# Designs tried in a protein design run: peptides against a protein of PDB entry 2L9B. Part 72

Target 1, 91 residues: chain A of PDB entry 2L9B
Amino acid sequence: ANFLSQKFPELPSGIDVNINMTTPAMMISSELAKKPKEVQLKFLQKFQEWTRAHPEDAVSLLELCPQLSFVTAELLLTNGICKVDDLIPLA
Target 2, 91 residues: chain A of PDB entry 2L9B as posed
Amino acid sequence: ANFLSQKFPELPSGIDVNINMTTPAMMISSELAKKPKEVQLKFLQKFQEWTRAHPEDAASLLELCPQLSFVTAELLLTNGICKVDDLIPLA

## One batch from the design tools (peptide; made by RFdiffusion4, then SolubleMPNN)

Design b1_p25_4_s4 (from b1_p25_4, 10 letters changed)
Fold by OpenDDE base, seed 1:
Structure b1_p25_4_s4 (fold): chain B 91 residues (1-91), chain A 25 residues (1-25)
Amino acid sequence: as target 1 above (91 residues)
Amino acid sequence: SDLEEAKEFIDFYLELVGEVPGRGL
């Protein structure tokens, strides 16, 4: 069994997307952008809480799904939480 | 405050991504 199946047993099957990382990130960000700001903020808050409670699992998730790093950055920027300059350390 | 909350989110994200080897923007 893989990490995602173990930690998220009810996770639905995904769909194929382009092989590059940019396209999946853009698609996910686009879908999340359709949700109200409050929903987007709650997602970030829950993700933060989960990461703090399960840091090893969070690292594993981002290793398997690196596009989530870009998605999270986009959510932070879009919601005015951070500025581009705040992300320079990750460049 | 809103500023403190924003800073908290930023710090969280930077720390999280920093824990993943070879990851960055």
Scores: peptide ipSAE 0.261, ipTM 0.748, DockQ to the pose 0.043
Fold by OpenDDE base, seed 4:
Structure b1_p25_4_s4 (fold): chain B 91 residues (1-91), chain A 25 residues (1-25)
Amino acid sequence: as target 1 above (91 residues)
Amino acid sequence: SDLEEAKEFIDFYLELVGEVPGRGL
């Protein structure tokens, strides 16, 4: 069993995507963008709560799945929570 | 350390999310 299977046993198997870093992130972002704003905000809320409760696991997750960092940033931008300039320190 | 930097990165996102009305949704 790997980290993802152990921590997220409910996850589906998923599909193979281009291994380029940005492609998976863009794919996820585009799918989330199709959802109502309240769903997007709920994602951020739940991720925030989980991260606060499990900071070590959150670090590991973001290391293993760096696309989630991009997705999080994109959701913050598209929902008007921050501006591009706010994310420059993370570039 | 890498861990500390990662935690700071996460905290940054958490702070931004907190700007949403309701302070963290």
Scores: peptide ipSAE 0.073, ipTM 0.561, DockQ to the pose 0.038
Fold by OpenDDE base, seed 2:
Structure b1_p25_4_s4 (fold): chain B 91 residues (1-91), chain A 25 residues (1-25)
Amino acid sequence: as target 1 above (91 residues)
Amino acid sequence: SDLEEAKEFIDFYLELVGEVPGRGL
């Protein structure tokens, strides 16, 4: 909570979700899937750029919000950027 | 292109998630 507020000062309020990894990930993925493809691709690019600039924060974020790993994978799969087999090393 | 740049994300993503202890898909 403190980490998110500090690193993302303009972060929206958000909504409550079930306390687990799968449900939040599915919800986030569903919302992103409603956006145009170019927006989804842009999201991936911006996330990559941010991670490169803030590697330690990126790791902390994914530790705190492990659902984001699923979200990113889902975006890659849904947009045909990669196949399930490409993600096996993370399984 | 945006798609090409996104495809470059795969290896990056694998490395990134690999840095997170106990995390995967």
Scores: peptide ipSAE 0.325, ipTM 0.799, DockQ to the pose 0.047
Fold by OpenDDE base, seed 5:
Structure b1_p25_4_s4 (fold): chain B 91 residues (1-91), chain A 25 residues (1-25)
Amino acid sequence: as target 1 above (91 residues)
Amino acid sequence: SDLEEAKEFIDFYLELVGEVPGRGL
């Protein structure tokens, strides 16, 4: 079983998208951007808390789903939490 | 506030993503 199935056994079935980083990330970001700001901030908060508590799993998750790195960056930018230049080292 | 809590994530996030190959930004 893959990492996601092992670590998130209650994860529901998803939908198929083109297998790349950009398109899924853009789709996720777009959908999240439609949610209220408090929902976006809570997503970031919960992701922060989880990654702090499970750094090894967080790395594995981001390796498997690098789309989430983009999504997180987009949320940070669009919510004014960081500036573009803050992310340059990761580009 | 939610915003302040989220702001504290940036440094950790940058460090975390820096450890991941194939970064999608």
Scores: peptide ipSAE 0.188, ipTM 0.718, DockQ to the pose 0.049

Design b1_p25_5_s1 (from b1_p25_5, 13 letters changed)
Fold by OpenDDE base, seed 5:
Parts: sequence; C-alpha cells; structure tokens
Structure b1_p25_5_s1 (fold): chain B 91 residues (1-91), chain A 25 residues (1-25)
Amino acid sequence: as target 1 above (91 residues)
Amino acid sequence: SARLQRMKENLALMNEKIDAYLAKN
C-alpha cells in the first residue's frame, strides 16, 4: 500500500479487496476484456514501457500485487499475443 | 539475486511477445 502510493502518486483511491489472488485477477481481467481491443493493447503498452524503465520497481510491484501477473498473462492469451506454452517459464 | 533475475527474465519474455505481436498488427 505504501509502495503503491509512493511510486504511483496519481493512483485513485481504491477499495482493499481482502481475498485471495485469483478472484481479484479474474475481476480485473474480466473488466479489461469488456473494453475494446485497442484499450487492452494500450494498457499492455503503457505497462510494458513502465516495466522497462523501472525494472526493479516492476518486480516489487508484482511481488506486492501478484494478481497483476495473472492479469497480464490472461491479456496475452486472450488477445493471441502468446500461447499457453510460452507462459510455462512464468510458473 | 536469483529471484530478481528470474522475475526480470519473465517480464522480458512477456515484453518480447508484446513486441512481436505489435510488429505484425
């Protein structure tokens, strides 16, 4: 929480979803899947650019919010960007 | 650390796939 506020000062106020990792990831993925493909791709591109510019912060973010790994994987699969076999190393 | 390196490699893998897709679309 402190990490997110410090590294992403423009984040809006959110609700703490105090449950497992799977459900939040599913909800995020579901909402993104409802958006046009262009919006989904823009999300991936912006995240990609940030992770390249801030690799250590990206790792810290994914450790704090492991749900994002599942969200990203789902977006890659559903948009045909990669195959399931390509994600084996992520396990 | 090994953990940090593995996570960086995983991110790189995903980014490579994104790059390849965007190059074709």
Scores: peptide ipSAE 0.389, ipTM 0.832, DockQ to the pose 0.794; fails the geometry check
Fold by OpenDDE base, seed 3:
Structure b1_p25_5_s1 (fold): chain B 91 residues (1-91), chain A 25 residues (1-25)
Amino acid sequence: as target 1 above (91 residues)
Amino acid sequence: SARLQRMKENLALMNEKIDAYLAKN
């Protein structure tokens, strides 16, 4: 929580999700899937840019919010950016 | 750490796939 506040100072107040990791990921993914493809791609591009610029922080974010790992993977799969076999190393 | 390195490699893999996709689309 502190990490998010520091790195994303304008982050809106949220609610801690204290359920199975997969369920929150599915919820996030479903909301993103409601957006146009170009919006989904833009999200990935911005995330990509940030992860490249701040690799250590990116890892910290994904450790703090493991839901995002599933969300990112789902976006890659559903948009045809990669196939399931490509994500085997991520397991 | 080994864990950090593995996660960085995973991120790199995803970014590579994004790059490849954007190059074609």
Scores: peptide ipSAE 0.391, ipTM 0.834, DockQ to the pose 0.831
Fold by OpenDDE base, seed 1:
Structure b1_p25_5_s1 (fold): chain B 91 residues (1-91), chain A 25 residues (1-25)
Amino acid sequence: as target 1 above (91 residues)
Amino acid sequence: SARLQRMKENLALMNEKIDAYLAKN
């Protein structure tokens, strides 16, 4: 996607995931879950920092790549950062 | 736009939860 290349020029070239949104999120979440908790938290912190600095870009990214919304939600839930009811607005 | 505002609010919600968690951990 042009947006990703434009906003993240250092990002390696990738391929489109031609499966449903849920499966990619599951795969990403599974890989992150294999990492130490501190790594998961650092990911959230860096993402948080970026979203605060670039809120409109963050919205655009999440609209373009909704898989990331599911990944973030899963990280929040599995690490006890929030409850399912807190994510109702994301449904 | 209203849509953008709602999305920003959702992000804020998530960030607030993260902040609260980090305050305790």
Scores: peptide ipSAE 0.391, ipTM 0.834, DockQ to the pose 0.807; fails the geometry check
Fold by OpenDDE base, seed 4:
Structure b1_p25_5_s1 (fold): chain B 91 residues (1-91), chain A 25 residues (1-25)
Amino acid sequence: as target 1 above (91 residues)
Amino acid sequence: SARLQRMKENLALMNEKIDAYLAKN
């Protein structure tokens, strides 16, 4: 499995990352990358706030929509918020 | 559950990185 999917919340049992999930993530990331840095940061901050307020719902969302894990990872990397090594699955 | 806890830790790590970045910028 893709290491990004392992770093962030797990995919639903029996489901692997495929083109149907990966392509939407790539599309979303591509569109966000066209926005100013401030807009990208606001997106992350709003998502951050919601995940902190609703941690279990956030997990459920990422299980339902695993493509979002790739979107967040890409935003973190492209904005210099983290390095690739930071996305290695937690021990 | 253990699974839920691990997922929460992943989210927490992401949020930690965001916080650290914003603190510097």
Scores: peptide ipSAE 0.387, ipTM 0.828, DockQ to the pose 0.656

Design b1_p25_5_s2 (from b1_p25_5, 12 letters changed)
Fold by OpenDDE base, seed 4:
Structure b1_p25_5_s2 (fold): chain B 91 residues (1-91), chain A 25 residues (1-25)
Amino acid sequence: as target 1 above (91 residues)
Amino acid sequence: SERLEKAKRNLALLNEKIDAYLKKH
């Protein structure tokens, strides 16, 4: 039922994710996972740069497409950028 | 709205972790 819980069973319960966010996140993450690590890191880097340059648009994007937060979370975890405990506050 | 606040919090959290990584690498 929870994308992060399914992918990372060690993740504590508490991440409130509904089916409308879970399925799209799985699809996007699956496509990104097919690409080289360099491409995945580049995605994170460019995404962050864009959010810093366009904070209002970035917030609007995540408001409209909260699935992206879980796609990003997946990339952070799989690339060892952070630990699952770091993402407990993700909602 | 609640969705707006969640978006703000999530964005901040994600960028915080990316920043922490980039600081070390």
Scores: peptide ipSAE 0.566, ipTM 0.902, DockQ to the pose 0.625
Fold by OpenDDE base, seed 1:
Structure b1_p25_5_s2 (fold): chain B 91 residues (1-91), chain A 25 residues (1-25)
Amino acid sequence: as target 1 above (91 residues)
Amino acid sequence: SERLEKAKRNLALLNEKIDAYLKKH
């Protein structure tokens, strides 16, 4: 089972994440979860800001490290920023 | 490539949801 499915079993099985993506996401999310909510939100805001300022670099980063999409997804879910259904399209 | 397109789509999705949240708060 992938990380998101383990943490949020209500997610569709269509999100297929192999072990190479799952373990890093679990580790990163675990560390971020130890921070206060305000820090987590600030992280998301800064990340978003950066991606818009540097879209090509952002895409390259996610292409190289697709695990980051799932780290971000968990942060969104944990903090109530989005719902599980919102992440169904995540691939 | 498929991987590139996935990265683009996922980034767009995540940012869209962040925007929606920030609009309400």
Scores: peptide ipSAE 0.563, ipTM 0.903, DockQ to the pose 0.649
Fold by OpenDDE base, seed 3:
Structure b1_p25_5_s2 (fold): chain B 91 residues (1-91), chain A 25 residues (1-25)
Amino acid sequence: as target 1 above (91 residues)
Amino acid sequence: SERLEKAKRNLALLNEKIDAYLKKH
């Protein structure tokens, strides 16, 4: 099973996940998970603010580093910000 | 490209969920 499926057994299998995306995401998420919840939330907020201020750059970043989508997804799930069903469309 | 479109969709989805959370908290 992939990283997200192992950590979140309830996660639907429909999410398009591959090794190239999940392995880097595992490493990044591992480092972020060591931080307090407040730091994780701050990271999400700052990331969101930046994406709003620089939408084209944000899209380019995710195109270049698609693993960041899964890093963010894990943070959302771990912190109870959203439910697994909310991320079914994630690709 | 497909990868570009996925990036756009994923970004929108993630930000939507962050917004929804911040609205409630």
Scores: peptide ipSAE 0.563, ipTM 0.902, DockQ to the pose 0.614
Fold by OpenDDE base, seed 5:
Structure b1_p25_5_s2 (fold): chain B 91 residues (1-91), chain A 25 residues (1-25)
Amino acid sequence: as target 1 above (91 residues)
Amino acid sequence: SERLEKAKRNLALLNEKIDAYLKKH
């Protein structure tokens, strides 16, 4: 079981994630989860804004650190921003 | 590359869900 499957047991088997991505994501997510939900939401908003302002850098970041995609995904799920089914396409 | 395109797709997906949430709230 990968990180997302452990954290969200309702997650469909459609998401294939390796341990090299999920283990660092677990660490980051655990730290973020200690923060108030308002801080988590603000983090997502600021991240989104940054990606819009710096799209090439944002893509490069996710390419180099794919773990960040799963951190973001977990934040979305934890805060009820989207459903598990919405993230099935996440690669 | 495939890795680059994957990053682009993932970013788009995540932002799409954030946008959808913000439209509702």
Scores: peptide ipSAE 0.567, ipTM 0.902, DockQ to the pose 0.630

Design b1_p25_5_s3 (from b1_p25_5, 13 letters changed)
Fold by OpenDDE base, seed 2:
Structure b1_p25_5_s3 (fold): chain B 91 residues (1-91), chain A 25 residues (1-25)
Amino acid sequence: as target 1 above (91 residues)
Amino acid sequence: SARLEQMKRGLELMNEKIDAYLKEH
């Protein structure tokens, strides 16, 4: 199983994540996880503000760099901000 | 496109969850 499947076993088994997405996401998430929770939340808040101000750019960024979707998802899940079911439409 | 709209709605949902979390904590 990939990193996300191991860390979040509640994820649907049908979700396929290749190594090109998983490994970078793992590394980025690992670095973010070293930061205090407050820093992680502030990061999400700033990202939130940016996505609201520039929704088209946000979509473009996530389309070009799908690895970032997994980073964001992991931040939401690990901090208890959302449940795995909330992310199914994005998978 | 439908795909782009779906992605936008996904971001909106995620942002709503962030709002709810920040309100709670």
Scores: peptide ipSAE 0.507, ipTM 0.881, DockQ to the pose 0.795
Fold by OpenDDE base, seed 4:
Structure b1_p25_5_s3 (fold): chain B 91 residues (1-91), chain A 25 residues (1-25)
Amino acid sequence: as target 1 above (91 residues)
Amino acid sequence: SARLEQMKRGLELMNEKIDAYLKEH
């Protein structure tokens, strides 16, 4: 199973992400997962602050680098910040 | 665009969840 099917098993079957997105996301997520929880949370907090201050730039970044969306989702899921069901409506 | 708004909603959801988590912990 690929990254999406593993992390989002309840996603509609018609939703798929190509290898160009999944592989980088998995690599980044793997590196972040090696960091202490506190570091991961700090990363999310700083990203949160930046997105609130610069929402349009944040969207632009995620459009240019959609892999980061999956990295963010992974961090949210693995840290228990959100559930898969929370992300399904956005798929 | 619809895509833009969807992504904005996604970020808002993320931030709401982070806020809730930090409040709880």
Scores: peptide ipSAE 0.509, ipTM 0.881, DockQ to the pose 0.774
Fold by OpenDDE base, seed 1:
Structure b1_p25_5_s3 (fold): chain B 91 residues (1-91), chain A 25 residues (1-25)
Amino acid sequence: as target 1 above (91 residues)
Amino acid sequence: SARLEQMKRGLELMNEKIDAYLKEH
């Protein structure tokens, strides 16, 4: 199983998460997980502000770097910010 | 496009969850 499936077995079946996306996501998430919670939250806040100000650019970024969607998802899930169902629109 | 709007909606939902979390903590 891929990283996300292993860590979050509650993820819906049929979501295509290939190794080329999960490995980089795992690496980035691992580095972020080493930071204090307040740093992780600040990162999310800054990303939030940017995505709200530049939604089209944010979408373009995630299309170009789909790994980032999994990084963000893991941050949200591991910090208890959202549930798996909240991420379905991005899956 | 439909794909673009779907992705925007997803980001908005995630941002709303972040807002809710930060409000509670």
Scores: peptide ipSAE 0.510, ipTM 0.882, DockQ to the pose 0.757
Fold by OpenDDE base, seed 5:
Structure b1_p25_5_s3 (fold): chain B 91 residues (1-91), chain A 25 residues (1-25)
Amino acid sequence: as target 1 above (91 residues)
Amino acid sequence: SARLEQMKRGLELMNEKIDAYLKEH
């Protein structure tokens, strides 16, 4: 099973992620997962604050680097912050 | 576009979940 299928078993049909998105996402997620939970949460909090302050820039970033959406999803799922259904709007 | 608005709503939902988590922990 690939990364996407493993982490997003309930993704709507038709969502496709090629190697250019999957591999970078796995690498970044792996590095973040090695950090203490406190560090992971601080990262999410800082990202959260930035997205709220600069919503258009946040969308532009995700458009430019769609891999980051999967990194963020992985952090949220593995830390029990949300469920797969909560992330469907970003897929 | 519809796609951009969808992404914005997704980010908002994500942030709501983060808020809820931090409130409970």
Scores: peptide ipSAE 0.508, ipTM 0.881, DockQ to the pose 0.747

Design b1_p25_5_s4 (from b1_p25_5, 12 letters changed)
Fold by OpenDDE base, seed 3:
Structure b1_p25_5_s4 (fold): chain B 91 residues (1-91), chain A 25 residues (1-25)
Amino acid sequence: as target 1 above (91 residues)
Amino acid sequence: SARLEQRKRGLELLNQKIDEYLKKH
């Protein structure tokens, strides 16, 4: 995904993971869950800000990295921010 | 595209929920 390099030029190389949505999402969610609630909320706020400013890029990111949709969903549900039904349009 | 617009609407809804949460807490 050349998109990532273009939109996030300072992005590290990263680590290969299984080419499925579930495993990467679980890994990311697990790491985020180890952070304080305030950090998790800050992450959501910054992501929110970016998605509002760049909606087309946000859609592209989620399509290229579908695991992020599940990560975001998990954060929202775990923190009691939304209900499962609220996630239907994102699916 | 219809797909893109659907995704946008979904994100907007999620952002709305975040806003509501932050107002309450």
Scores: peptide ipSAE 0.327, ipTM 0.815, DockQ to the pose 0.804
Fold by OpenDDE base, seed 2:
Structure b1_p25_5_s4 (fold): chain B 91 residues (1-91), chain A 25 residues (1-25)
Amino acid sequence: as target 1 above (91 residues)
Amino acid sequence: SARLEQRKRGLELLNQKIDEYLKKH
């Protein structure tokens, strides 16, 4: 079993997305942008809690699924939570 | 590794920004 299936046993099977890194992130961000601001913030809060509790797993997840870095960045920037310069350490 | 620690610090920094934002909103 791969990292995702081991750490997130409740994950659905998902689908095969054979496109570049940026396009999947744009699609996810677009769907999240359709949700109310409070839902977007709640998502960030839950992700925040998990990254703090499991920092090494969080890094591994973002390396395995680099599109999530773009999704998270987009949420932070769009909601005015951080500036572009704040994302440099994640690059 | 240095790379891992750098990534951890980056995530913590962003989490700090989230905390600061939530205090104001």
Scores: peptide ipSAE 0.318, ipTM 0.812, DockQ to the pose 0.793; fails the geometry check
Fold by OpenDDE base, seed 4:
Structure b1_p25_5_s4 (fold): chain B 91 residues (1-91), chain A 25 residues (1-25)
Amino acid sequence: as target 1 above (91 residues)
Amino acid sequence: SARLEQRKRGLELLNQKIDEYLKKH
């Protein structure tokens, strides 16, 4: 199983996570997890602000850098901000 | 496109969850 499936077994099957997504996501998530909760939340807030201001660019970014979806998922889930089902549209 | 709108809805949903979280903390 890939990183996402191992970390989040409750996720629906069929999500393709190859080495180009998995390795970067693992590294980024690992580094963010070492930061205080305040820093993690600040990251999410800044990303939130940008996505609202530039929704088309945000979608394009996630399509170009799909690993960011998994990084964001990790932060949202570990901080209790959302449920697994909420992340399906990002996959 | 349908894909674009789906992704936009997904992002908005996540942003709503973040907002709800911030209201509680």
Scores: peptide ipSAE 0.326, ipTM 0.813, DockQ to the pose 0.730
Fold by OpenDDE base, seed 1:
Structure b1_p25_5_s4 (fold): chain B 91 residues (1-91), chain A 25 residues (1-25)
Amino acid sequence: as target 1 above (91 residues)
Amino acid sequence: SARLEQRKRGLELLNQKIDEYLKKH
């Protein structure tokens, strides 16, 4: 939480969700799935650009917020971008 | 650290997959 506040002070407050990993991930994935595919891909592009520019912060983010790993994985799999085996190094 | 480098490589792999997909679509 401190990492996110420090690196991303402009983050919105968000909404109340269950404090486990699965429920938040499902909610985020569900909301993203409601968007057009082009929006989903644009999201991945922007995330990609940021991870390349800030690889250490990207790793820290995913370790701090493992629910985002599930969200990203779901987007990649459902859009046919990668296979399950491709995600193993990220797990 | 070894863990950090492994994670970086994992992210790069996924980013490569995204690149490949975007080239096709």
Scores: peptide ipSAE 0.324, ipTM 0.816, DockQ to the pose 0.777

Design b1_p25_6_s1 (from b1_p25_6, 8 letters changed)
Fold by OpenDDE base, seed 3:
Structure b1_p25_6_s1 (fold): chain B 91 residues (1-91), chain A 25 residues (1-25)
Amino acid sequence: as target 1 above (91 residues)
Amino acid sequence: VNNMVQNAGMDPELAELLAELLGSV
């Protein structure tokens, strides 16, 4: 987390999640689901644009934070942009 | 898709970081 914050200083500070009560995936999914559709799509749009502008940093970020890949996949599925079967090769 | 997070190793702090990031979008 410290390394992540140093490399990407625009990210907020994280806190520990009690994994006895929830999993990281569940936490992310829950928080994502609380956001309006417009916010979810805005995230996808901004992430897409940032990725195109900073491809190497994007690769580094996704390697460091596979949770972001999960977020992206869930956003794509939840908003009907792709089907589960479309993501099987990545699972 | 959950396996992507689990197989890479779960980081509880990172999960919260990303949750907060989503809240800041």
Scores: peptide ipSAE 0.058, ipTM 0.644, DockQ to the pose 0.053
Fold by OpenDDE base, seed 4:
Structure b1_p25_6_s1 (fold): chain B 91 residues (1-91), chain A 25 residues (1-25)
Amino acid sequence: as target 1 above (91 residues)
Amino acid sequence: VNNMVQNAGMDPELAELLAELLGSV
């Protein structure tokens, strides 16, 4: 049991990524694309609500799982909520 | 965004973890 599993026991276990065949960002992008728009928007809404309710845990989660920041940014872009120029300060 | 992508690559095992989490929503 690692710190991530202990701090966030509700999270699923990770699956190893073959970095010789793909990058983590590419894998995330491809998996996101498989999800219906309704599921993507639901995730954004739930994550926003959870972050507001648990700001300290949200910071910890994003530090342990920086991929989640990438996921959030991509979902904002692909669903037309933000444009690339809107995220330039964070790029 | 570029920095976030770089951070996403720091721990490759987490990529599928987050994908599964999203799928469970």
Scores: peptide ipSAE 0.062, ipTM 0.651, DockQ to the pose 0.053
Fold by OpenDDE base, seed 2:
Structure b1_p25_6_s1 (fold): chain B 91 residues (1-91), chain A 25 residues (1-25)
Amino acid sequence: as target 1 above (91 residues)
Amino acid sequence: VNNMVQNAGMDPELAELLAELLGSV
């Protein structure tokens, strides 16, 4: 129904978040923590591969969804792939 | 990182969207 879903029809529909009870960052962090390490790494791998195959779409997606950049940064940090200092330019 | 977190708060609906996407991997 929204622009994001129209441009990327493969994405899930999603639901509204009650921001009085939680925040998007909290929800994302919580959901990521539920995923096994192999699943987290698989996401990073697939996202990397997809980005290489679809660079223009990847740029569009990241522009529309800064939350996805947060997800990626958190996965990189929590899995010890990057340090905070490595992401200072993005902070 | 701080700016990204703030941007994540702009559209709370995307939290669940991304959670579902990650779960589909």
Scores: peptide ipSAE 0.059, ipTM 0.645, DockQ to the pose 0.053
Fold by OpenDDE base, seed 1:
Structure b1_p25_6_s1 (fold): chain B 91 residues (1-91), chain A 25 residues (1-25)
Amino acid sequence: as target 1 above (91 residues)
Amino acid sequence: VNNMVQNAGMDPELAELLAELLGSV
């Protein structure tokens, strides 16, 4: 197993993206839209709590899985939890 | 958001900023 799988054993394998038909960002947006709002909010809550408890691991995870940064940002915006201006430093 | 995707790839600064954001929101 690779380092990512060893450090985060419960992390899903993910899916491949056909870059000739879509972009990773488009795919992520589409997949997120399939999830009920309650599921989205639950994810954000649990991820936030975990991040606070494990800040160093959270940084490592986001570095190794940059798509998760996009996921988090989009969920925060689409659910009205934060404003675009709150994410300006990340733009 | 699109810029975030473009700049997110293994960028330590972005990861740290997101960690801070998630810890504070």
Scores: peptide ipSAE 0.050, ipTM 0.640, DockQ to the pose 0.038

